Peptides against a protein of PDB entry 5CWW. Designs and how they scored, part 9

Target 1, 194 residues: chain A of PDB entry 5CWW
Amino acid sequence: VPKLQGPFDFDLNPEDEQDDEVELKDIYVIGEKPRVADLMRGEEEELEMMKEDQHNGLSLNIICLLSTSGQVKICLDIDGVEAQWLPPRSKNKRLFAPPPEPPSLLTFQTFDTLKPAEVTPDGWPMFSEDATSPYSFYVTHPAGITYISLTPWVFRLESELQSDSEAGTEFRIDLLAKGQGSERDRIFTQTRTQ

## One batch from the design tools (peptide; made by RFdiffusion4, then SolubleMPNN)

Design b2_p17_8_s3 (from b2_p17_8, 5 letters changed)
Fold by OpenDDE base, seed 3:
Structure b2_p17_8_s3 (fold): chain B 194 residues (1-194), chain A 17 residues (1-17)
Amino acid sequence: as target 1 above (194 residues)
Amino acid sequence: RVKELAKKLAELVKRRK
C-alpha cells in the first residue's frame, strides 16, 4: 500500500501569492531522468546505445500545479522525494520516530495561461501530455488551449547539475533564474458565439 | 526573489557536485 506523503513546503513562493486564495485543480509530474548507469549495472554494451538515446532529461522531478484561474506553478523537487510504501503490518509498536521534516519544493516559475476576462468561477483547467516531448504539455480550458514547453531551461539546468567545473556556474545559474524561459503559446481560442 | 532563486539553485548545484 502506498504511504501518504506530505504536506510539502514550498520554498520561494511569491510573497504576493496569497496561497490561501489559490484553488488548485490539477497536478502534472515530470519524473526525473532514469539513472541509466544504475539501471544497467552489468550491461555495458546496452549502456553505450542508451547514452545516445538519452534524451538528456533533468535529474530532478518537476511538479506543475494548475489553479482554477489558469495559473501554472512550476516546482522542482530538490530533496529527491521517493515513492514510499507502508511497512508490512508488523505488530511491534515501534516508537514513533519524530516525523521527518516535510520535503521542500522549489518554486521555479509562475505564470498565467488565461486572460483575466477568460477566468470563470466554474472553470476547470486540466493538464495533458505532449506525446512528442516529456518536457512539453498542454493546459486545456473552456476558453482555449495553451502549449507549454520547459525545454528552453531544463537542459541548461541539467548541464549545470552534471558539470564537474565550477567555472561560470554562478553566472549561468543567475541567467536561468532571471530568464525563466518556458515557452507558452495559445494554440486555440474558443470564439464566444454571441 | 530572483536573487534568492539563483542562490537556491546554486546551493543545489553545489550539493550534487
Scores: peptide ipSAE 0.451, ipTM 0.920, DockQ to the pose 0.756
Fold by OpenDDE base, seed 1:
Structure b2_p17_8_s3 (fold): chain B 194 residues (1-194), chain A 17 residues (1-17)
Amino acid sequence: as target 1 above (194 residues)
Amino acid sequence: RVKELAKKLAELVKRRK
């Protein structure tokens, strides 16, 4: 049986976001790039083929949260939250280790996909995948469809995570933090025929 | 916020190296 995980603590939430007031409607998880070394234990030939594909992802899970208002929150799983299963009812009284500190998500970016006038109380925005990229997705709302791509920063961040050199890392990270360069394009707008 | 984000990212990078 899957273990319910949470609550998650959000690190660096925007001050103006009263977290308690944001009604979430959908979640979109971009899983971390599989560690080829862990998956390919014993198949050297397949390891070489997957190494080429391994340059194309982030070694962190990305958790995207979508509110009723069409606000998207891009969070990074910095703690490496793994799927947890309820331990089999083994009778061993494992001493209640203090509940582990709740995992934290780092709020990387927050942005809106809807204009204030497009927000409706009954609006139900949803995520959908982009078949062309694991780091791109759509937000669909009755008012319109927004394309989102994380590619502008994901690969840069991964490069920093995998870099052997510390030279310039701080500077590049500062640029990442300032730019947050997710692409966001409204690809469709529903015209209410009056 | 940006400064703190940069700090957190830097810490993350440091932990992964």
Scores: peptide ipSAE 0.474, ipTM 0.926, DockQ to the pose 0.783
Fold by OpenDDE base, seed 4:
Structure b2_p17_8_s3 (fold): chain B 194 residues (1-194), chain A 17 residues (1-17)
Amino acid sequence: as target 1 above (194 residues)
Amino acid sequence: RVKELAKKLAELVKRRK
């Protein structure tokens, strides 16, 4: 049985987000791509060929949160939250180690998919995957559909995570932080036929 | 916030080298 995980702590949550006011409606998780090296520990030759085709996704889980208002929050799992299974009810009263500190999510970016006038109390925005890209998805709301792509920064971030060189890393990270370059495109808007 | 984000990302990168 999968273990319920959480709560999560949100690092660098926008100050203006009164946490109490944002009702989350959906969560979209983009799992980390395993390091091919860790999966292919036995086949070195295939590993090298796969490294070249390594449009390797991010080695971090990405957690996207969607509010009733159509706000999307892109969070990085910096602690490496893994799927946990309920331990078999072994009777060993392991001393309740203090609950491990809740895993932290780094809030990378927050943006809106709806205009203020499109926000309704009964609005039910939902995530849906893009079958063509693991780092792209849609937000569907009665008012419209928004395409989102994380590709502009994901691969750059991964490059920094995998880089053996510290040269220029700080500069490139600063650019990533400044750019927060998720693509956002409204692909459909429900026109009220007057 | 951007500066803090950059710092956190830089720390993340450092932890993984």
Scores: peptide ipSAE 0.473, ipTM 0.925, DockQ to the pose 0.772
Fold by OpenDDE base, seed 2:
Structure b2_p17_8_s3 (fold): chain B 194 residues (1-194), chain A 17 residues (1-17)
Amino acid sequence: as target 1 above (194 residues)
Amino acid sequence: RVKELAKKLAELVKRRK
């Protein structure tokens, strides 16, 4: 039986976002890239092709959260949360291990997909995948559709995670943090028929 | 916030190397 996980702690959550005030409506998870080396053990030729594809994605899970107001929060799974299963009902005395500290998600970026005038109490924004890219998605709301792409920074972050060199890493990470270069484009706006 | 984010990302990178 799958184990319920959470709560998650949000590291670097914006101070103005009282966790109690944000009504979440949807979640979108971008799973970490598969460990190709572990999967392709024995297929050297396919391993080389997959290594050449420098665009294999991020070695971290990305958790996107969507509020009723159309706010998107992009979080990184820095702890490497895995699926957990309930232990078999073994009668052995639960050693009261102190409850493990809740896993932390690093809040990378927060942005709005709706204008204040577009926010409605009955609005139900939803995520949907982009079939062309695992790191792009849409936010659909009655007011419109917003395209979001994480590709501008995901591959740069992965490059730092995979780099054996410490030279310039701090500088590049600083640039990454400052840029937070997710692409956001309103591709459709519902015309209010007056 | 940006400075803290950079710090945490740098720590993450360091832990994975």
Scores: peptide ipSAE 0.501, ipTM 0.932, DockQ to the pose 0.795

Design b2_p17_8_s4 (from b2_p17_8 with E3K K4E E7K)
Fold by OpenDDE base, seed 4:
Structure b2_p17_8_s4 (fold): chain B 194 residues (1-194), chain A 17 residues (1-17)
Amino acid sequence: as target 1 above (194 residues)
Amino acid sequence: RTKELAKKLAELVKKRK
């Protein structure tokens, strides 16, 4: 049985977001790229071919959070939260190890998908996947549909994570942090028929 | 925030190397 995980701590949460003000409605998780090297232990030749074709997704899980207001928060799983299974009821009262520190998520970016006038108390924005890209998705709300792509920064970040060279890393990371270049495009807006 | 984010990302990159 899967174990419920959480709560998560949000590192670099926007100061203006009082935790109490943001009602989350949906979560979208982009799993880390499989470590093909770990999975394909024994098929080195196929591994190399797959590495070339592996448009290298991010080696981190991405957790996207969606609020009632249509705010999207893009978080990086920096701790490497793995799916946990309920331990078999082993009778051994393992002394309650202090509850592990809640896993931290790094808040990479926060942005709105709705205009203030589009926000409704009964609004129910939802994530949906993009079948064409694992790093793109949609936010659907009665007011409209917004396309989001993380591709502009995901591959750059992964390149830094996989780079053996420290040369220029700081500069590129600074650019990444400044750009936060998630693509956001409103592809549909519900027109109020007068 | 950007500076802090950059720092955290840099730390992450360093941790993974």
Scores: peptide ipSAE 0.557, ipTM 0.941, DockQ to the pose 0.758
Fold by OpenDDE base, seed 1:
Structure b2_p17_8_s4 (fold): chain B 194 residues (1-194), chain A 17 residues (1-17)
Amino acid sequence: as target 1 above (194 residues)
Amino acid sequence: RTKELAKKLAELVKKRK
């Protein structure tokens, strides 16, 4: 049985957002790229070919949160939260170590997919995957559909995470933080028939 | 916020190296 995880702490949450005021409706997780080195412990020759494929994806989980208002939060799993399972009912009273510090998510970006006039109390926005890209997805709401792509920054961030050189890293990270660069495109808008 | 985000990202990069 999977273990319920959380609560998670949100690092750098927007100051104006009291966490208690944001009603979340959906969550979308983009899993980290599998470490080829961990998968290929047995085949040395395939390791070299898969190193080229290592350029595709982020070595961090991305957690996207969607509110009733159509607000999207893009969070990075900086602690490397893994799937946890309920321990087998082994009677060993593990001395309750103090509960570990709650895992933290880094709030990378927050943006709206709806106009204020499109927000409804009964609105039920949902995520859906893009079959063509693991780092792109859709937000569907009765008012419209928004395409989102994280590709403009994901590969740049991964390049910094994998780089052996510190040269220019600070500058490029500053650009990432300033630009963030997620693509957002409203591909459909529902016209209110008067 | 942007400055703090950059700092946190830089710390993350440093931790992974």
Scores: peptide ipSAE 0.557, ipTM 0.941, DockQ to the pose 0.756
Fold by OpenDDE base, seed 3:
Structure b2_p17_8_s4 (fold): chain B 194 residues (1-194), chain A 17 residues (1-17)
Amino acid sequence: as target 1 above (194 residues)
Amino acid sequence: RTKELAKKLAELVKKRK
């Protein structure tokens, strides 16, 4: 049986976000790049061929949160949260270990997909995947559809995570934090028939 | 916020290395 996990702590959540005002409506998870080296332990020849076909994904899970107002929050799983299963009902009274500290998510970016005039109390925005890219997705709302791509910063962040060199890392991370660089494009707007 | 984000990302990179 899967174990319920949470709550999660959000590190670097903007202080100006009154947590009490943000009603979340949807969640979209982009799983970390599979550690093919760990999965193919013993198949050295296939490992070289798969390195070329490995679309360079991020070695971290990305958690996207969507509010009723069309606000998207991009969070990084820095602790490496894994799926947990309830232990089989062993009758032994395992002493309640103190609950582990809640895992933390790093708030990377927050942005809006709707204009203030497009926000409605009954609005129900939803995520949908892009079949052409694992790091791109759509936000669909009655007012319109927004395309989002994380590719501009995902590959740069992964390059830093995989780099053995410390040279220039601080500078590139500072640029990443300042620019963030997610692409956002409104591909459809619903014309209000007056 | 940006400076703190950069610090957290730098710590993450250091932890993985």
Scores: peptide ipSAE 0.554, ipTM 0.941, DockQ to the pose 0.756
Fold by OpenDDE base, seed 2:
Structure b2_p17_8_s4 (fold): chain B 194 residues (1-194), chain A 17 residues (1-17)
Amino acid sequence: as target 1 above (194 residues)
Amino acid sequence: RTKELAKKLAELVKKRK
């Protein structure tokens, strides 16, 4: 039986966002790319072809959170959360192990998809995937549709995670943190027929 | 916040190497 996971702590959550004030409506998870080397231990030729495809993904899970107000929070799974199952009913409940510290998500970026005037109390924004890219998605709300792409920074972050050299890493990470660089484009706006 | 984010990302990169 799968184990329920959570709660998660949000590292670097904006100070103005009290966790209690953000009503979440949807979650979109971009899973880490599988290590092809771990999957294809027997087929050297297929490993080379899949290495080219591996260059296009992040070795971290990305958790996107969507609020009623149309706020998107992009979080990185820095702890590497894996699927958990309920332990077999072993009689020796070590009753007194302190609960493990909750896993942390690193808040990478937060942005709005709606203008304040577009926010409605009954609004139900939703995520939807982009069939053309695993790192792009849409936020759909009655007021409109927003395209979001994480591709501008995902590749750069992955390059740092996979680099053997420490030279310039700090500088490039500083640029990533400053720029973040997620693409956000309102592709459709619903005209209120007066 | 940006400086803290950079620090956390740097720690992450260091942990994965």
Scores: peptide ipSAE 0.556, ipTM 0.941, DockQ to the pose 0.796

## One batch from the design tools (peptide; made by RFdiffusion4, then SolubleMPNN)

Design b2_p18_1_s1
Fold by OpenDDE base, seed 5:
Structure b2_p18_1_s1 (fold): chain B 194 residues (1-194), chain A 18 residues (1-18)
Amino acid sequence: as target 1 above (194 residues)
Amino acid sequence: SKRDRVLEALKRALKAKR
C-alpha cells in the first residue's frame, strides 16, 4: 500500500513571509531526469536516446506550489523523495527505527503572478503544462495567464551537479541564487469589461 | 559527495540572499 508522504518541511521560508497560512491551490511537479550513472546500468540503446534527453534536465525533482493569491514557490527536492510503501505487518516488533526525518524542500524562488487588485476570493489559479518544454508551464487565473520558464537556471544548476571540477563552483552557485531566477511573462490579461 | 557540497553551497547562497 502506498504511504502518504508529507507534511514536507520547507527549508528557507523567507523571514518576511508572515506565517500567514498561505492557502495552496495547486501543485506542479517536474520529475527528476535519471542521472547518467543510474542509466548506465540499463541497455545501451535506451542510453543513447536518453542521452539526448539527459542533456536537457535536472537530476532533482522540482515542486512548484501555487497559492490562492497567485504566489508561486519553486522548491527543490534535495533529499530525493522516494515512493514509500507501508511495511508489511510483520508480527515481530522490529525496533521502530526513529521515523526518518521528513524530507525537506529547498525554496529556490518565490514570486507573484497576480497584482493585488487581481486577487479575488473566487479566483482559482491553476498550473498547466507546456507541451513544448518540461521546464516551462503556465499559471492560469480569470484575470490572466502567466508563462513561467525555469530554463534560465535549471541547466546551470545541473552543470554544477554533474561537473567534476570544484573550481569556481561556490561563485557560480552564488550568482545562480542571487540572479533573477525563472522567466515570467504575462501573456494574457483579461480586460474588465465594465 | 560532490553533489552534497553543491547543494549545501546553494542552501547557503539562498540563505544569504534573504
Scores: peptide ipSAE 0.613, ipTM 0.950, DockQ to the pose 0.832; fails the geometry check
Fold by OpenDDE base, seed 3:
Structure b2_p18_1_s1 (fold): chain B 194 residues (1-194), chain A 18 residues (1-18)
Amino acid sequence: as target 1 above (194 residues)
Amino acid sequence: SKRDRVLEALKRALKAKR
């Protein structure tokens, strides 16, 4: 039986964002690609096929949160949420290891997909996948559809995570964090026929 | 680990953006 994981601790909640209870409506998870080092315990042939796939992914889970207002929050699972299974109900009172500390989510980016005038009380924004890229997705709302791509930063972050050299890493990470972040494009807007 | 140092650098950089 899968163990319910959570609550997640949000590392770097902006202290100053007022407790305007951001009502979350949807969650989109991009699972981590296996790390080369973790695969070295497998058969060499599987390792080569997965190396080709690894150049195309992040070795961190990405958790996207969507609010009723169309706000998207992109979070990184920096602790690595392993799939936890409920311990088998074997009667042996094995010492409850203290529940693992809740995994910390790092907020990478927050942005809006709707204009203030497009936000409606009954609006229900939803995520949908892009079949062409695991790091691209759509936010669909009655007012329109927004394309989002994480590709501008994901591959650069993975390159730093897998790099053998620390030279310039802090500088490149600073540029990555402070940069434009994710690509956003409104691909459809519903014209209100008056 | 090296990975942990990268993640800590990212955390610091994101914190400094706020």
Scores: peptide ipSAE 0.612, ipTM 0.950, DockQ to the pose 0.808
Fold by OpenDDE base, seed 4:
Structure b2_p18_1_s1 (fold): chain B 194 residues (1-194), chain A 18 residues (1-18)
Amino acid sequence: as target 1 above (194 residues)
Amino acid sequence: SKRDRVLEALKRALKAKR
């Protein structure tokens, strides 16, 4: 039986504690892809050909959160929510294992998909997948539709996670963190015809 | 692990952006 994983602890920087309880309306999860090193444990020869096709996605789960206001928060599961199987009912209650700490989510990026004037109390922003890319999705709201792509940073982050070289890692990670992050494009806006 | 070091570096970099 798969273990229900959660609640997630947000390693939210305390500075965001002042922002009112962001009412979450939707969650979009991009599951981790297998790590290249874990795939390659068997066949050295396929390593070279697979390197080009190994646009292997991120070896971390991505959790996207959407608020009523159209705010998107992109979070990384850094602890790795492995599909925990319920431990077999071993009669020995190891009483003293502290409950596994809830997986920490690292907020990578936060951005708005709506203008303040587009936010309505009855607004219902929703995620929808992009059938063409596992790292792209849409936020749909009555006011408009926003395309989002994580591709600008996901592959670079994975490259750092898989690299054997530590040279320049901190610099490249700093550029990832401080960069524009995800692509965002408003592909549709509802025109109020007067 | 190297992975852990990368993630820690990312965490530090994201904290420094705020």
Scores: peptide ipSAE 0.613, ipTM 0.950, DockQ to the pose 0.722
Fold by OpenDDE base, seed 2:
Parts: sequence; C-alpha cells; structure tokens
Structure b2_p18_1_s1 (fold): chain B 194 residues (1-194), chain A 18 residues (1-18)
Amino acid sequence: as target 1 above (194 residues)
Amino acid sequence: SKRDRVLEALKRALKAKR
C-alpha cells in the first residue's frame, strides 16, 4: 500500500515570514529528470544520446504552489521525495524508526500573477501545462492568463548540480538565487467592459 | 556530495536574498 506523503515543510520561505495563512488553490509538479550519473551505469550506447539530453531537465522535482490571491511559489524538492511504501506487516521489529522528517521544500521564488485589484474572493486561479515545454506553464484566472517559464534558471541549476568543478560554484549559485528567476508574462487580461 | 554542497549553497544564497 502506498504511504501518503506530506506534510511538506518549507525550509526557506522568504515571504511567509509573515504568518499570513496563504490559502492554496492549486499545485503543479514538474517531475525530476534522471541524473546523468545514474544513466551512465547502464548501456554505453545510450550515453551519447543522453549527453545531448543533459540540457533537458532538472534532477530535482519542482513543486509550484498557487494561492487564492494568485501568488505563485516555486519550490524545489531537495531531499528527493521517493515513493514510500508501508513496511510489510512483518511481525516483530517495531523499529520505531523516528517518523521520517517531513520532506523539506526549498522555496526558490515567490511572485504574484494578479494585481491587488484583480484579486476577488470568488477567484479561482489554476495551473495549466504548456505542451511545448515541461518547464513552462500558465496560471489562469478570470482576470487574465499569465505565462511562466522556469527555463532561465533550471538549466543553470542543473549544470551546477552535474558539475564536478567547485570553482566558481558559490558565485554562480548566488547569481542564480538573486537573479530575475522565472520568466513571467501576462498574455491575456480580461478587460471589464465598463 | 558535490550535489549536496550545491544545494546548501543555494539554500544559503536564497536565505541571503531575504
């Protein structure tokens, strides 16, 4: 029987230092891509095709959270949440393994997709996928549609995760964290006909 | 691991952005 996973702990939540209970409306998960090193243990011939694929994803799950106000939180699964199974009912060893520490999510970025005047009590923002890119998606709301792309940073982060070199890593990570982050573009706005 | 060091560096960098 699969074990239910969660709750998730937010290890770094920059903006939630304010106890404002952000009501979540939707969750969008971008599954991790296999690590190149894990693939290299297999057949040599798959190696060349996958070298081109080194730029095709992040070896971390990305969890996007969407609030009622249209706030998006981009989180990284740094612990690598694996499918947990209930231990087989073997009789005797109640190894009270300490409850597994809840998986920690690292908040990479938080941003709004709605203006304050667009937020409505009955508003229901939702995620939708972009069929053209696994690292792009939309936030839809009655007030408008926002395109979001993680591509500006995802591939750079993966490059650091796969790099054997430590030279300049901290500097590049600092630039990545403090940079513009995700691309955001309001592609549609519902004009209220006055 | 190298991976863990990168993730820790990222964590520190994000914390310093606040």
Scores: peptide ipSAE 0.612, ipTM 0.950, DockQ to the pose 0.805

Design b2_p18_1_s2
Fold by OpenDDE base, seed 3:
Structure b2_p18_1_s2 (fold): chain B 194 residues (1-194), chain A 18 residues (1-18)
Amino acid sequence: as target 1 above (194 residues)
Amino acid sequence: SKRDAVLQALKEALKKKR
């Protein structure tokens, strides 16, 4: 029987303690895709077709966090959630193995979806999926709707994770980290009828 | 592993951006 994992105490690295208690309102998770190297351990012949499917998703879980102010934090699960199985019902009072250390999340990007004047005490943002892309989603709020796409960096990061060459990796990763990151587009704005 | 090296480089690059 699979063990229910959670609640994950995300030890958000205390250095990301910007003092402002960001009240979280919603969470959106994009599950990892199988690693090409893990699929290839079985059949040599699939090697050529899988190289062309650069459309394989990221081999890391992505956790998106949304605050009451409309701030989005894009996090990566670097350690990976190992599937934990419930120990077989041995009657022996074996000492609770220390709870597995909560997975460490790496914050890739943080950005706002609302202007300061759009933030209201009674307004709450929510995530919604894009049925056309697993790496795109919407943030909906009474003030408007924002489209978000992770595609500008996800495929580049996966290409580095699957690369056989270390040549230029540090440079490309530095560019990826310092870049604009995710695409953001406000597709709808609610006109305040005065 | 090579994968670990990429992830470590990403961690270091993001720390320098802060």
Scores: peptide ipSAE 0.614, ipTM 0.949, DockQ to the pose 0.662
Fold by OpenDDE base, seed 1:
Structure b2_p18_1_s2 (fold): chain B 194 residues (1-194), chain A 18 residues (1-18)
Amino acid sequence: as target 1 above (194 residues)
Amino acid sequence: SKRDAVLQALKEALKKKR
């Protein structure tokens, strides 16, 4: 039986707990791409097909959270949600394995897709996929549509995760964290015809 | 692991950004 994984604990620094109860309306999950090391356990033929796709993905799950106000939070599952199968009911040793700690989500970036004047109580923003890229998506709201792309940082982060060199990693990661992060573009704005 | 070190560095870098 697959174990339900959740709730996710936000490793929010206690200073971020002061952000108002962000009412979440939607969640968009970008599943991790398999790590090269995990593929090396499979048949060589599966490795060749996945080699082309692997250079273009992150070996971490990305969890995007969308609030009623159109705030997007991009989170990384840094602990890795390993598919925890419930241990086979071997009758005798209920080793109370402590409940696996909920996966910690690391907030990579937070940004708004709506202006304050566009936020309405009845406005429900929603995620939608981009068929052209697994790391791009849209936020659709009655006020407009915002395109979001994670590509500016995803590939760089994966390069660091796969790098054989430790030299300069801290510096490059610092630059990545301080950078602009995700691309965001308002592609459509609903004109209220008065 | 090296991966864990990268993730830890990322966590620390993001904490400093706030």
Scores: peptide ipSAE 0.615, ipTM 0.950, DockQ to the pose 0.683; fails the geometry check
Fold by OpenDDE base, seed 2:
Structure b2_p18_1_s2 (fold): chain B 194 residues (1-194), chain A 18 residues (1-18)
Amino acid sequence: as target 1 above (194 residues)
Amino acid sequence: SKRDAVLQALKEALKKKR
């Protein structure tokens, strides 16, 4: 029997627990791409074709959270979704395997898609996919539409995850974390005709 | 693993940004 995965624990710094109860409105999940090493157990010829496709994905699940205020949190599932099976009902000693720690989500980036003046109590922001890119999406709100792309940092992060070299990894990861992160562009703004 | 080391470095880098 497949074990239900969740709840996700946010490895939010306890200081970020003081983030006012951010009412979540929507969730957008970008599924992980298979790791090269997991594919290498197949025939060598499939490996070359998959190397080209692998340059465009992250071997981690991405979970995007959207608040009622239009705040987006981009989170990474760093523990990986391991298929947890219910332990076989063997009669003997309940080794209470500690409940598997809920998968920890690492908050990579947080940003707003709305200006403070655009936030309304009845405003319902929602995610929508970009059919042209698995790592791009839209946030739609009555005030406007924001395009978001994770591509700029996803590629760099995956390159580090796939690299056998430890040289300079810490430095490159520090640059990645401190960088602008996701692309964000307001593609439409609802003009209130006064 | 190398992967775990990268993820740990990322976690630490993000903690320093906050």
Scores: peptide ipSAE 0.615, ipTM 0.950, DockQ to the pose 0.712
Fold by OpenDDE base, seed 5:
Structure b2_p18_1_s2 (fold): chain B 194 residues (1-194), chain A 18 residues (1-18)
Amino acid sequence: as target 1 above (194 residues)
Amino acid sequence: SKRDAVLQALKEALKKKR
């Protein structure tokens, strides 16, 4: 099995090892927007432009995985890629910092973009960006094109992450997790001309 | 942190969905 050794060691939680050897074909990453607290160290002018943009993003990286069967997994980087600054080469003792634990990905949602009859051995589903929205994208396959939007839940999750109130957080998070999740619309279907 | 508590609650909520 060719492990796509992407730059991310996907330690897929063994609980998410459903026995189906999901062959991954493509990866789509939506980078985190900077947190307001991290921007307070920048110049005021950059802060104003980024404040308008900050209300419109998630302070977590989103990693979308696409299988050969057209299955999409939406994952969240919970640990954050803390930029591990290489410790300055101080000459003294290599304290072997334990190897950084691989970033834990949390699977938020899994869904199919293809019907079983549309899955072909030579079918190569691919991601493509939506130039109009950072949280929307397409899955393109010879059988059709599916539009996907994360907007129904991304802003609600960010609101909870930025909230100063713990009241009702558990309830709202439970609703978010149990909800419909991402929008998914088939915008094109290739009619097999017999 | 409050952020960590939200992320932990999300992890637990998603585990219950499966």
Scores: peptide ipSAE 0.615, ipTM 0.949, DockQ to the pose 0.666; fails the geometry check

